# Peptides against a protein of PDB entry 4KTY, part 143

Target 1, 266 residues: chain A of PDB entry 4KTY
Amino acid sequence: YVLNDIGVIFYGEVNDIKTRSWSYGQFEDGILDTCLYVMDRAQMDLSGRGNPIKVSRVGSAMVNAKDDEGVLVGSWDNIYAYGVPPSAWTGSVDILLEYRSSENPVRYGQCWVFAGVFNTFLRCLGIPARIVTNYFSAHDNDANLQMDIFLEEDGNVNSKLTKDSVWNYHCWNEAWMTRPDLPVGFGGWQAVDSTPQENSDGMYRCGPASVQAIKHGHVCFQFDAPFVFAEVNSDLIYITAKKDGTHVVENVDATHIGKLIVTKQI

## One batch from the design tools (peptide; made by RFdiffusion4, then SolubleMPNN)

Design b2_p21_6_s4 (from b2_p21_6, 9 letters changed)
Fold by OpenDDE base, seed 3:
Structure b2_p21_6_s4 (fold): chain B 266 residues (1-266), chain A 21 residues (1-21)
Amino acid sequence: as target 1 above (266 residues)
Amino acid sequence: MKQTNELPLSYFEELLKKLKA
């Protein structure tokens, strides 16, 4: 989880799982320097740079360009005229070196690119890390731990009211660390995500969230456990918005989100 | 590499129809 220079990222559909290789290159020339530069750009206090909790949280913010001119600009509109299409990247090295030399965000990334670069960052700094792929990954944007689907009386979705969304798949990272700030038993793998999805206390960042806590429904623990929980375990709530302004729950589907979560074991 | 996509809202319309059947 630290020494492996090449990884595998899962993608595609739950019924057609695909893999691609990704070169992390954490030992290549200039990469460690770039990781230190990233923390410098974040103005991270030197006393915190040895704390994997702080490092992973800063990394989740800085691997994306939002808020702080971090490493990668995300794009999902299939228009990549001012950079490299996300699918063209094969590893982290070129991205990180470009960032270091240009001192400007690199275009463009999507979840697996963010996860790949973030994995390099974590491993380079000695934090065991892996990439996780979640199929049918929910994006809860109102922190109610559910995917609200609003319907018209005719059964069609009301796009104005429906703000939550579901990704066909989403990649993020898990980092291994102790959590002295949490109760005993919630150390180990921590979910961290550098793909800019939701604002977390003023910045687009996510985690570290205890995987053990999430598995047991403990969403009260820092950081961003409710959001990560929702990604993997949201119920689909179908709500009919009636003409009189009332809302009626038509159906609840607890089986759709997070159908499969996969990661390479080595 | 297949890009990640937000599922269209029509996906859930069809899903609900299946659930009600």
Scores: peptide ipSAE 0.539, ipTM 0.911, DockQ to the pose 0.523
Fold by OpenDDE base, seed 4:
Formats: structure tokens, sequence, C-alpha cells
Structure b2_p21_6_s4 (fold): chain B 266 residues (1-266), chain A 21 residues (1-21)
């Protein structure tokens, strides 16, 4: 297996797919040390550092700043005055070195930045990893595996009845590992996501979730399989909220979420 | 690089209108 230090990240729209180069720089000076530092900050036991399951889960948590003063602060409000705009980053090296030097979270990231840094982290630690882009990526906020869209009786959207959302695109990582904690056949690529989207057992982290398990509908396996499943396969459920408090399903679209999932094969 | 954006709920409202048309 060849670990590339430069990658391509897919982004944009499903009908206007774009690519961006990203320098992972996993072999650059100080980067491995920074990855070790990240695990130190996470207070990760030495014995766990050889376990890609634990490492990827810790990395998922630590690449984002939430909960644990991790690497990157996310921002999506187009206000980046106190740091670097997410689009200005071209690779992981500057981010990781800044984190190591300042010992404070680096501003700012969005999904591809998180994924880029996380990819570096994984690769530095000998875990094969790639970035995956999902177009029309759902954020299931209530863990019902649906993207609920509520409408008033007049057909207008009611935004107050759900926190579910859909990203135009979202990037996360897949890490290659065995899963002895899962049934046979569910090793291989594991979805892991460092973009802070949902709380997972007390921390903003996601995965490792077996890609094979998800593909076969086995969402009960650790970790965060339901969330990842929802990202790529949530049904759009159009629900009319009646004045009497009843809900009526008006339409179901099972084809919209996860319209396209792309990754660079390495 | 184009930042990620949550699709507004109005996006789905319009989709539904199209579906019903």
Amino acid sequence: as target 1 above (266 residues)
Amino acid sequence: MKQTNELPLSYFEELLKKLKA
C-alpha cells in the first residue's frame, strides 16, 4: 500500500463536481510528532496507540476542537476574522504545526479541512486512509435515519420541528483496519469523521463505522453506524404538520440523499 | 474552494412543489 502525501478532494455540487489538491504532508518534519502530541493531549494510553480502532476514534474527536481543545475549530458562518478562512488552507502541515506550536485549536476548518488533517493523522500513524465526499449528505440530528421535512398545511416549510439538515456536500474519511470487535467481514474500510456534527457518547466524534456493515444495513454495530448510514441513505420524508398536531407523510424520496459518493482510489 | 452549506429547507419545499406538479 502506497501512502500518498498529496491527495485530491472532491467538492462542489453533484452537477458541478470540483476537485482540489490537498497536501497531507505526513512525512514532513514535525508532523508525526504533532500526531503523537495529539494523542498525548487526548491522554490516550500507550497500549491503545497501536489499535487503529481506538486511534481513529480518538483522532475523530481530537481533529476537531470541541470537547478537548483539539486541532481545528469549525466555522461555517463566513466570518473568519480571527483565523484563516477554511478555503485558504492547502494542506495539513501548516495546521498541525500551528497546533503543536500554539497548543491551541487552529481556526478555521470545514469538512474538507477536517478530513485533510484527519487523513494526515491517520496516515502518519500507519493507518491507510482516504477522503470520501458525499453529495447531499444528510445530518440526522435525532437518529431516526430519516431526513424529516416538515410542512405547514399551506405547504410552507416549518423549520422549527426538526434540526435535521442536508449538506450540499460533506467530506469524511475512510480508514482501513481489521475489526475484531465486529463479526467477520466487517473489517476493511471504516468511516470516520472529525467534522463536529453529532455527539457520540459524550464527544463530537464519529466512527469507526464499518462501511461493509452499513452497506448491508447493519447499523447496530459500533461506532456511529446509524449516523453514517443516515448521511448516505436517509429518506427525505415530507411531513405535513396539521393544526391539530397530527403529522401526515406527504411524500418520501429515497434517492436524494447520498446522490453521489466519490473518493480517490489510492 | 466552495464552502459547505446546509441546504435551506426552502430547497426541499421547492422540490416538493415540483413533485406535486
Scores: peptide ipSAE 0.498, ipTM 0.900, DockQ to the pose 0.489
Fold by OpenDDE base, seed 5:
Structure b2_p21_6_s4 (fold): chain B 266 residues (1-266), chain A 21 residues (1-21)
Amino acid sequence: as target 1 above (266 residues)
Amino acid sequence: MKQTNELPLSYFEELLKKLKA
């Protein structure tokens, strides 16, 4: 999880799982310097650079360009006119070196690109890390741990009221570290995500969230545990919004979100 | 490589129909 510079990323559909190779290149020339540069751009104190909790949280923010002129600009519109299409990248090295050279965000990334670059960043700094793919990954935007689907009385979805969404698949990272800031037993793998999805205390970042805490429903633990929990375990709540303004829960599906979570085992 | 996509809302409409059947 630290020494391997080539990986596999899972993608596609839950019933048609696909894989692609990704070159992390954490030992390539200039990559460590670039990772240090990223932390410099984040104005990270030197004292914090040895703390994997702080480093992973800063990395989560800085691998995306939002807020802080970080590494990657996300795009999902299939245009990509002013950069490289996300699917054209084969590894992290070119992206990181371009960022270091240009000192401007690199275009463009999607979740696996963010995860690939973030994985390089973590491994380069000696933090064991892996990429995780979640199929049917929910995006809960109101922090209620549900995927709320609002329906009109005719059974059609009300797109105005329905703010939550579900990705066909989403990639993020898990980083291995102790969590002295949490109760005993909640160290180990921590979910971190550099794909810009939600604002976390002022920045588009996510984690580290204890995987053990999430598995046991301890969503009160820092950082962003409710959001990560929702990504993998949200119930689909079908709510009929009546014309009189009342809401009625019509159906609950607890089996659809997070049907499959895949990571490479080493 | 296939890009990520948000599932269309119509997906859930069809899913609900199946659940209610």
Scores: peptide ipSAE 0.547, ipTM 0.912, DockQ to the pose 0.512
Fold by OpenDDE base, seed 2:
Structure b2_p21_6_s4 (fold): chain B 266 residues (1-266), chain A 21 residues (1-21)
Amino acid sequence: as target 1 above (266 residues)
Amino acid sequence: MKQTNELPLSYFEELLKKLKA
């Protein structure tokens, strides 16, 4: 099995799919050492470092800087004066080496940068991994498996009440592993995400969530299956918030989220 | 241009208008 050190990441819009090259550089000097350093910073026990479930979960936490001074600081406000704009990165190597050298989080990343660095981390540690792009990716922040869009009585969106959001695209990773902690058949590809979106048991991390479980609606399986399920399969629920405080469902769209999921075959 | 891929809330306003049309 040969792992490619250069990849393609899909982004853009579903009707205007774009690609960008990403150099994973998992074989370059210092990269493996940096991945080990990341696990050291996570204070990961040596006994767990051989377990891809634990490694991928720790990686999903540590590739983002939240909680634990991990690798990348996310920024989506187009203000990147104190670092590198997310779009300027072309690979994982510079990011990881900077992290190792400075011992401080690197600025800045967005989803494809997080996914790129995380992919390197996984591959360095012998975990088969790939990047997945989901178009119209929902961010459900209250774990109700819905994208709730609250409307004023005039039909305008109530921005105060509407807390959920949708990305035109979102990138995360799939890691290949057995899942002895799950029923038979739910091993294989596991969704893991290092982009800081939601808190999972005390840390901004996501996964591993069984892709097979998600496909079959088994959202009760650890880890974070409800969140990943919502990213790809949430219904858009349009809710009118009336002046009297009552809520009325105006419309339901079950076809909008997760219109296209693209991944490169390994 | 803002470097974000989050859909603005206005996107859903327009989408709803299309659905009601």
Scores: peptide ipSAE 0.524, ipTM 0.886, DockQ to the pose 0.566

Design b2_p21_7_s1 (from b2_p21_7, 8 letters changed)
Fold by OpenDDE base, seed 4:
Structure b2_p21_7_s1 (fold): chain B 266 residues (1-266), chain A 21 residues (1-21)
Amino acid sequence: as target 1 above (266 residues)
Amino acid sequence: SLTKEQIEKIKQELLDRTPQE
């Protein structure tokens, strides 16, 4: 998980799983220096740089450009005229080196690009890391641990009542570390996500969230466990919004979100 | 209640697709 410099990222759809190669290049010239530079840009205290909890959280924030002029600018609007289309990237090296050289955020990334770069960052700093792909990944925008689907009385979707969404797939990272800040047993793999999705205590970042804690329904532990939990286990709640303002739950689907979670076994 | 067909339609409408190629 640390020594592998090339990987496979799963993407596509649950019924049409695809793979792409990604070169992490954590041993390439300038990459470690760039990772250190990233932490410098984050003004990360030197004492914290040896703490994988802090490092992964900072990395989560800094791999995306939001808030802190981090590494990658996300774009999902199919307008990539001012940079490189996300699909054109094949590895982390060019992205990180461009960031180091230009000292400006690199355009553009999407989830697998963020995950790829973040994986490099973590591995460069000696943190075992892997990319995880979640199919039917929920984006809980209102932090209620469910995916609300509002319907008009005629059965049509009312998209104005919620910002919740579901990605056909989403990629994030798991980083291996001890969690002395959590109860015993919640160390190991921690979910971290550098794709800017939600604000976490003032910054677009996510994690580290204990995978074990989430699996056991413990979402009260730092960091961002509720959000990660929602990504993989949100119930779809179909709600009819009545004209009188009442809401009626029409259906609940507890099996759709997180239909498949895959990672390369290395 | 919603029909299976309605549910599937709704799911498709709400599904965000990450562009790849």
Scores: peptide ipSAE 0.332, ipTM 0.850, DockQ to the pose 0.502; fails the geometry check
Fold by OpenDDE base, seed 2:
Structure b2_p21_7_s1 (fold): chain B 266 residues (1-266), chain A 21 residues (1-21)
Amino acid sequence: as target 1 above (266 residues)
Amino acid sequence: SLTKEQIEKIKQELLDRTPQE
């Protein structure tokens, strides 16, 4: 998980799983220096740079351009006139070197690009890391661990009230580390996500969230465990918003989100 | 209550697809 400089990223749909190669290039010239530069831009204290918890959290913030002029600008509108389309990237090296050279965010990324660059960042710094793909990945934006689907009385989605959404797939990273800040048993793989989805304590970042904690429903453990939990295990709550302002739960589906989670195994 | 067809339609409406897959 540290030595491999080429990887495979899963994408597509649960019934049509696709793979793409990604060159991490953590050993290429200038890449380690760029990773150090990223931490410099984040104004990380030297003492924190040896702590994988701090490094992974800062990395999750800095790989995206939001808040701190980090590495990648996300775009999902299928218009990429002022940069490189996300699908055109084949690895992390060009992105990181461009960032280092220009000292400006690189355009453009989507989840697998963010995950690819973040994976390089982690591996460069000696943190074992892998990319995880979650099919039917929930985006809970109100931190209630549910996908609230508001319906009109005619059964159509009320787009004004329905803020949550589901990605056909989403990629993030898992980083291996001890978690002395958590109870015993919650070290190991930690979910971290550099795709800008939600604000976490003032920045668009996510993790590290203990995979073991999430699996056992311990969403109170730092960092961002509720959000990651929701991505993989949110219930769909179908709610009819009546004209009189009352809400009626019409259906609950606990099986839709997180249909398949794919990652490389040891 | 919602029909299966309605549910499937709603699920599709909620589904954000990553462009350029």
Scores: peptide ipSAE 0.433, ipTM 0.879, DockQ to the pose 0.517
Fold by OpenDDE base, seed 3:
Structure b2_p21_7_s1 (fold): chain B 266 residues (1-266), chain A 21 residues (1-21)
Amino acid sequence: as target 1 above (266 residues)
Amino acid sequence: SLTKEQIEKIKQELLDRTPQE
């Protein structure tokens, strides 16, 4: 779980699954030092650095540049003039070493780049970690555990009211740890995500969320279980917004989100 | 009520893709 320094990341479409190689390089010169530097920048106390719960949560915040001048700047608009296109990266080493050298966020990343760098960070610090790809991944931005699709009376999407979206695929990480802060049985794999998507108690971070808890429908446990649950289990709710201000549910689809979740066995 | 065609159209409209794809 921590010894493999090269891996495969799944991406593409659910009906056209693709793979890309990613060099984690957790044993390369300067990488461990950079991971320690990241925790220093986060002002993480020494006592917390031995706690995988705290480390993974801090990592989810610091691998993205938002809030704290973390490692990677995200960009999804196909304009990468001031940095490296996300698709050009082949591993974590160059990104982390650039961050350590420049002490400024590195441009640019997307979900698999964030996940790749975060995987290196976790493995460097002795936390077993893997990358997970979710096809048809929901982005719930109002924390109601569903995808609200608002329609005009003519059947077209109302873009003003519809804030949620679906990624064809999204990558995040699972980290292995005990969860003494949760009920028995909710240790093991924990979902953590460094791609900046939603604010979690003041910062763009996500997790650790118990995979077992989410699988059993428990979203009340820390951290960010509702968001992760929504990514993989959101129902699509088609709602017609009437001119008189009333909302009518036209359709519900409980099968679209999270069609396939893939991870390479370590 | 929504037709199957309308639903498929809406799903495609809401689907974000990474630029490399």
Scores: peptide ipSAE 0.434, ipTM 0.879, DockQ to the pose 0.506
Fold by OpenDDE base, seed 1:
Structure b2_p21_7_s1 (fold): chain B 266 residues (1-266), chain A 21 residues (1-21)
Amino acid sequence: as target 1 above (266 residues)
Amino acid sequence: SLTKEQIEKIKQELLDRTPQE
């Protein structure tokens, strides 16, 4: 989880799982220097750079360009005129070296690109890390641990009222660390995500969230456990919005979100 | 209540809104 410099990222659909190779390149010339530069740009105190909790949280913020002129600009509109299409990247090295050279955010990334670069960052700094792919990944934007799907009376989705969304797949990272700030038993793998999805205490970042805590339904522990829990466990709530302003729950599906979570074992 | 067909249509629409490459 630290020494491997080439990996496989899972994507596609739950019924048609696909894989792509990704070169992490954590041992390539200039990559460690770039990771240190990222922490410098974040103005991270030297005393915190040895703490994997702080490092992973800062990395989560800095791998995306939002808020702090971080590494990658995300784009999902299929218009990549001012940069490189997300699918053209084959590894982290070119991205990180471009960032170090230009000192400007690199265009463009989607979830697996963010996860790939973040994985390199973590491994460079001695934090065991892996990429996780979640199929039917929820994006809960109001932190209520459910996907609210608002329907018109004719049964069609009301896009104006429906703010929550579901990714066909989403990639994020798990980082291995102790969590002395949490109760005993909630160390180990921690979910961290650099894809800009939701604001967490003033910045687009996510984690570290204890995988063990989330697995046992504990979402009260830092950081961003409710959001990560919702990504993998949200119930779909189908709500008909009546013309008179009343809401009627038509259906509840507790099985759709997070049907398959895949990660490479090595 | 919603029919199975209606639910499948809605699920597909939700996925089409936020596709990863």
Scores: peptide ipSAE 0.318, ipTM 0.841, DockQ to the pose 0.828

Design b2_p21_7_s2 (from b2_p21_7, 7 letters changed)
Fold by OpenDDE base, seed 1:
Structure b2_p21_7_s2 (fold): chain B 266 residues (1-266), chain A 21 residues (1-21)
Amino acid sequence: as target 1 above (266 residues)
Amino acid sequence: SLTKEQIEKIKQELLDSTPQQ
């Protein structure tokens, strides 16, 4: 989980799983220096740089450009003007070296690009890390652990009221660490995500969230466990918004979100 | 209640709105 410098990232659809190669390049010249530079840009105290909890949380914030002029700018509009299309990247090295030389955010990334760069960052700093792909990945915007799908009376989606969304797939990272800040048994794999999705205590970041805690339904533990839980286990709630302002639940699907979660042992 | 066809249509619309490459 630290030594391999080339990996495979899963993508596509649940019924048509695809893979892409990604070069992490954590041993390439200038990459470790760039990871240290990222922590410097975050103004991370030296005392915290040995703590994988703090490092992974800072990394989740700094791999995205939001808030702090971090590494990558996300784009999903298929235009990608003034940068590199997300699909053109083949590894972390070019991205990190461009960031270090330009001292400006690099354009552009989507989830696997964020996850790839973040994986390099974690591995460079001695944190065992892997990429996870979740098919039918929910994006809960109000932390209610549901995907609320609002419908017009004719059965069409009301896009104005429907704020929650579902990715065909989403990639994030799991980092291995002890969690002395949590109850016994909630160490090990921690979900961390650098794709800018939701604000967490003032910054676009996510995790570390205990995978074990989430698996046992414990979403009360830091950090961002409700959001990560929702990504993999949200119920789809189909709600008809009537003209009189009343809401009627038409259907509930507890099996669609998180249909398949895939990771490769590195 | 929604028909199976309606549900499948809605699911597809949700996926088409925010696809990853």
Scores: peptide ipSAE 0.396, ipTM 0.885, DockQ to the pose 0.823
Fold by OpenDDE base, seed 3:
Order: sequence, then C-alpha cells, then structure tokens
Structure b2_p21_7_s2 (fold): chain B 266 residues (1-266), chain A 21 residues (1-21)
Amino acid sequence: as target 1 above (266 residues)
Amino acid sequence: SLTKEQIEKIKQELLDSTPQQ
C-alpha cells in the first residue's frame, strides 16, 4: 500500500464499472517536500506529524482548497476555463508540484483527483492508504443518517426542500492506523475524505472514521462516523410535501445507497 | 404512493444533479 506508485481507480456506474490509472508518484523528486509544505501551510505542530490520526485529518482538510488555501479546487459544473479539467489529470505529481511552486490552489478536481492526491500524501508520509469507490454514494447535508427526498404533490422533486444528494459514484481514502483513542477493535482501516462535502468542526474535512466501527453500526466515535455511515448506508426517504405544510412518507428504500463498494486488493 | 416508474425517475434525477465525470 505504501510502495505502489501507480494505481487503479474505479468509477462509472454499478452496471458499467470503469477503471482509470493514476500515478501517485510518492517517491518522485519534490513530492515529500510538498507534503511537508502542506503540513507547514496547515500550521501543524511537529509533535503531531508523527501521529497518523492527526496527519490524516489535516490531510483531509488541506488536499481541498476550502478554508485554508489547500491543494485542489473542486468543480462539478462542467466549466473548467480557468484551469485543467478534472479528467485531464493522470496523477498526483503535477498537481502537487504546481501547488508547491505557485503556492496557490490548483484547478480543478473531482472526487478521484482529490482521492488520488490524498493517497499520495498519505503514502508519502508512510501511512498505508488505498482508494475506495462507492457507487450510489449519499451526501447527507443535515446529519440525520438518511436521504430525505422531498416531492411535490405531482411527484416532482422539490429542489428547495431536498438538500441531500446522491453521487453516481464517490471516491475517498482508507488509511491504516491504530486508534488508541477508540475502543479495542476499531483500529485498522480508517475512512478519510478530502473532497469538500461537509463542514466538520469548522473545516471541510472528513475522518479518520473507523471502518470497523461503521460496519458494526457504531457512529458515535470520532471523527465524522455519522457522515461516512450515511455515505454507504443511508435509507432513501421519499416525502411528499403537502400544500398545508404536512409531510407524508411515501416510500423508504434501504438498498439503494452503497450498492457497491470497490477497492483494489493488493 | 409512488409507482415504480416514478421512483426510478426520481433516482435518475438525483444522479443527474450530482454527476462525477
């Protein structure tokens, strides 16, 4: 997980799984220096730089440009006139070196670009890491562990009331570490995500969240376990918003979100 | 009550609103 400098990222649709190669380049010249620079920009204390919990959490914040002028600017509007289209990137090296040289956020990324750069960051710092792709990935905006889909009486989606969304696919990272801050058994793979989705205690960051804890339904442990749980296990709640202001649950689907989760086995 | 067709349409609309490339 640390030694591989080339990887494969899964994307596409659950019925049409696609792969793209990604060059992590964690051993290339200037990359370690850039990773250290990222931690310097985050004003991370030296004492914390040896702690994979702190490093992965800082990395999840700094790989995105939100809040802190971090590495990548996300864009999903299909307008990339002021930078590089997300699909044009083939690896982390050019992105990280551009960031180090310009000292400004690099445009543009989507989830696999964030995950690719974050994977380089983690591996460069000696943290075993891999990329995970979740098909039908929920984005819970109100932290209620469900996807609320509000409908008009005619059956059309009420976009004003519907704040939650579903990605066709989403990529994030898993980082291997011990979790002495959690109960025994919740070490190992930790979900971390640098794609700017939700604010976590003042910053756009996510994790580390114990994969084992989430698999066993434990969402009470730090960090961001409810959000990660929702990404892979939210129920779809179809709600009709009546003209009188009442809400009626029309349907519940517990099988749609997280229909397929894929990671490369090494 | 929602028909199966309505549900599939809504699911597709949700996906189309937030597509990854």
Scores: peptide ipSAE 0.372, ipTM 0.876, DockQ to the pose 0.799
Fold by OpenDDE base, seed 2:
Structure b2_p21_7_s2 (fold): chain B 266 residues (1-266), chain A 21 residues (1-21)
Amino acid sequence: as target 1 above (266 residues)
Amino acid sequence: SLTKEQIEKIKQELLDSTPQQ
């Protein structure tokens, strides 16, 4: 999980799983220096740089450009006129070296690009890391652990009211570390996500969230466990918004979100 | 209540609104 410099990232759909190769390049010239530079840009003190909890949390913030002029600018509008289309990237090296050279955020990324670069960052710094793909991944915007789907009376989605969303797939990272800040048994794999989805205590970052804690419903454990839990376990709540302003729950589906979670385990 | 067809349509609309490439 540290030594592999080439990986496979799963994407596509549950019924049509696809894979793409990704070169992490954590041993390439200038990459470690760039990772150190990323921490410098984050103004991370030297004392914290040896703590994988702090490093992974800072990394989750800095791999995205939001808040802190971090590494990657996300774009999902299929218009990439001022940069490289997300699908054109084949690895982390060019992205990180461009960031180091230009000292400006690199355009553009989507989830697997964020996850790929973040995986390089973690591995460069000696943190075992892997990429995880979740199919039907929820994006909870209000931390209520459910996907609120508001419908017009005719049954169409009310996009104005519906703030929550579901990705066809989403990629994030798991980083291996001890968690002395948590109860015994919640070390090991920690979910961390650099794709800018939600603000976490002032920054677009996510994790480290204990995978074991999430699996056992311990969403009160730092960091961002409710959000990660929602990504994989949210119920879909279908709500009809009536003209009189009342809301009626039409259906609840507890089976759709997190239908398949895939990671390379070798 | 929603029909199965309505639910599938809604689910597809959700996916289409925020697709990863």
Scores: peptide ipSAE 0.395, ipTM 0.885, DockQ to the pose 0.815
Fold by OpenDDE base, seed 4:
Structure b2_p21_7_s2 (fold): chain B 266 residues (1-266), chain A 21 residues (1-21)
Amino acid sequence: as target 1 above (266 residues)
Amino acid sequence: SLTKEQIEKIKQELLDSTPQQ
């Protein structure tokens, strides 16, 4: 995982799985320097730079531009006039070198771009990392571990009643580390996500969340386990919002979110 | 209750609203 500089990222839809190549370039000139620069910009203490928990959490925050003038500006509105369209990137190197040179956030990224750059960052710093693609990935905005879908009485979706959403797919990272801050057995792969989705204790960041903990329903462990759990295991709750203000649950689907989770094993 | 068709329509609307490229 650390030594591989080219990867494959899964995307598309569950019924039409696609792959794109991504050059991580963790050994390219200037990339390690840029990763150190990222940690410098984060004002990360030297003592923390050897701790994969702290490093991955800082990386999660800093690979996105929110809060801290980090590496990448996300854009999902199909307006990329002031930068590079997310789909035009083929690897992390150009992004990281541009960031280092300009000292300004690079435009633009979407999930796989964030994940690609973050993967480079982690690998540069000796943290085994891989990209994970989740199809039908939930974005739980209110931390209720549900994907709420509100309907008008006529059956039409009312998008104003929730900020919850579902990505056709979402990419994040898993980083390998010990978790001495968690109970025994919750080390190993940790979910970390640099795509700016939700605020976590004051910053747009996510993880490290123990994959093992999440798999066993332990969402009480740091960091951001509820959010990651929701991404892969939220129930779809179809709720009719009645005119009288009452809510009626019309349907519950526990099988849709996280329909397929794919990662490159090599 | 919702019909299967209604559910599929809703799911599609949700996906279409927030697509990754």
Scores: peptide ipSAE 0.377, ipTM 0.879, DockQ to the pose 0.800

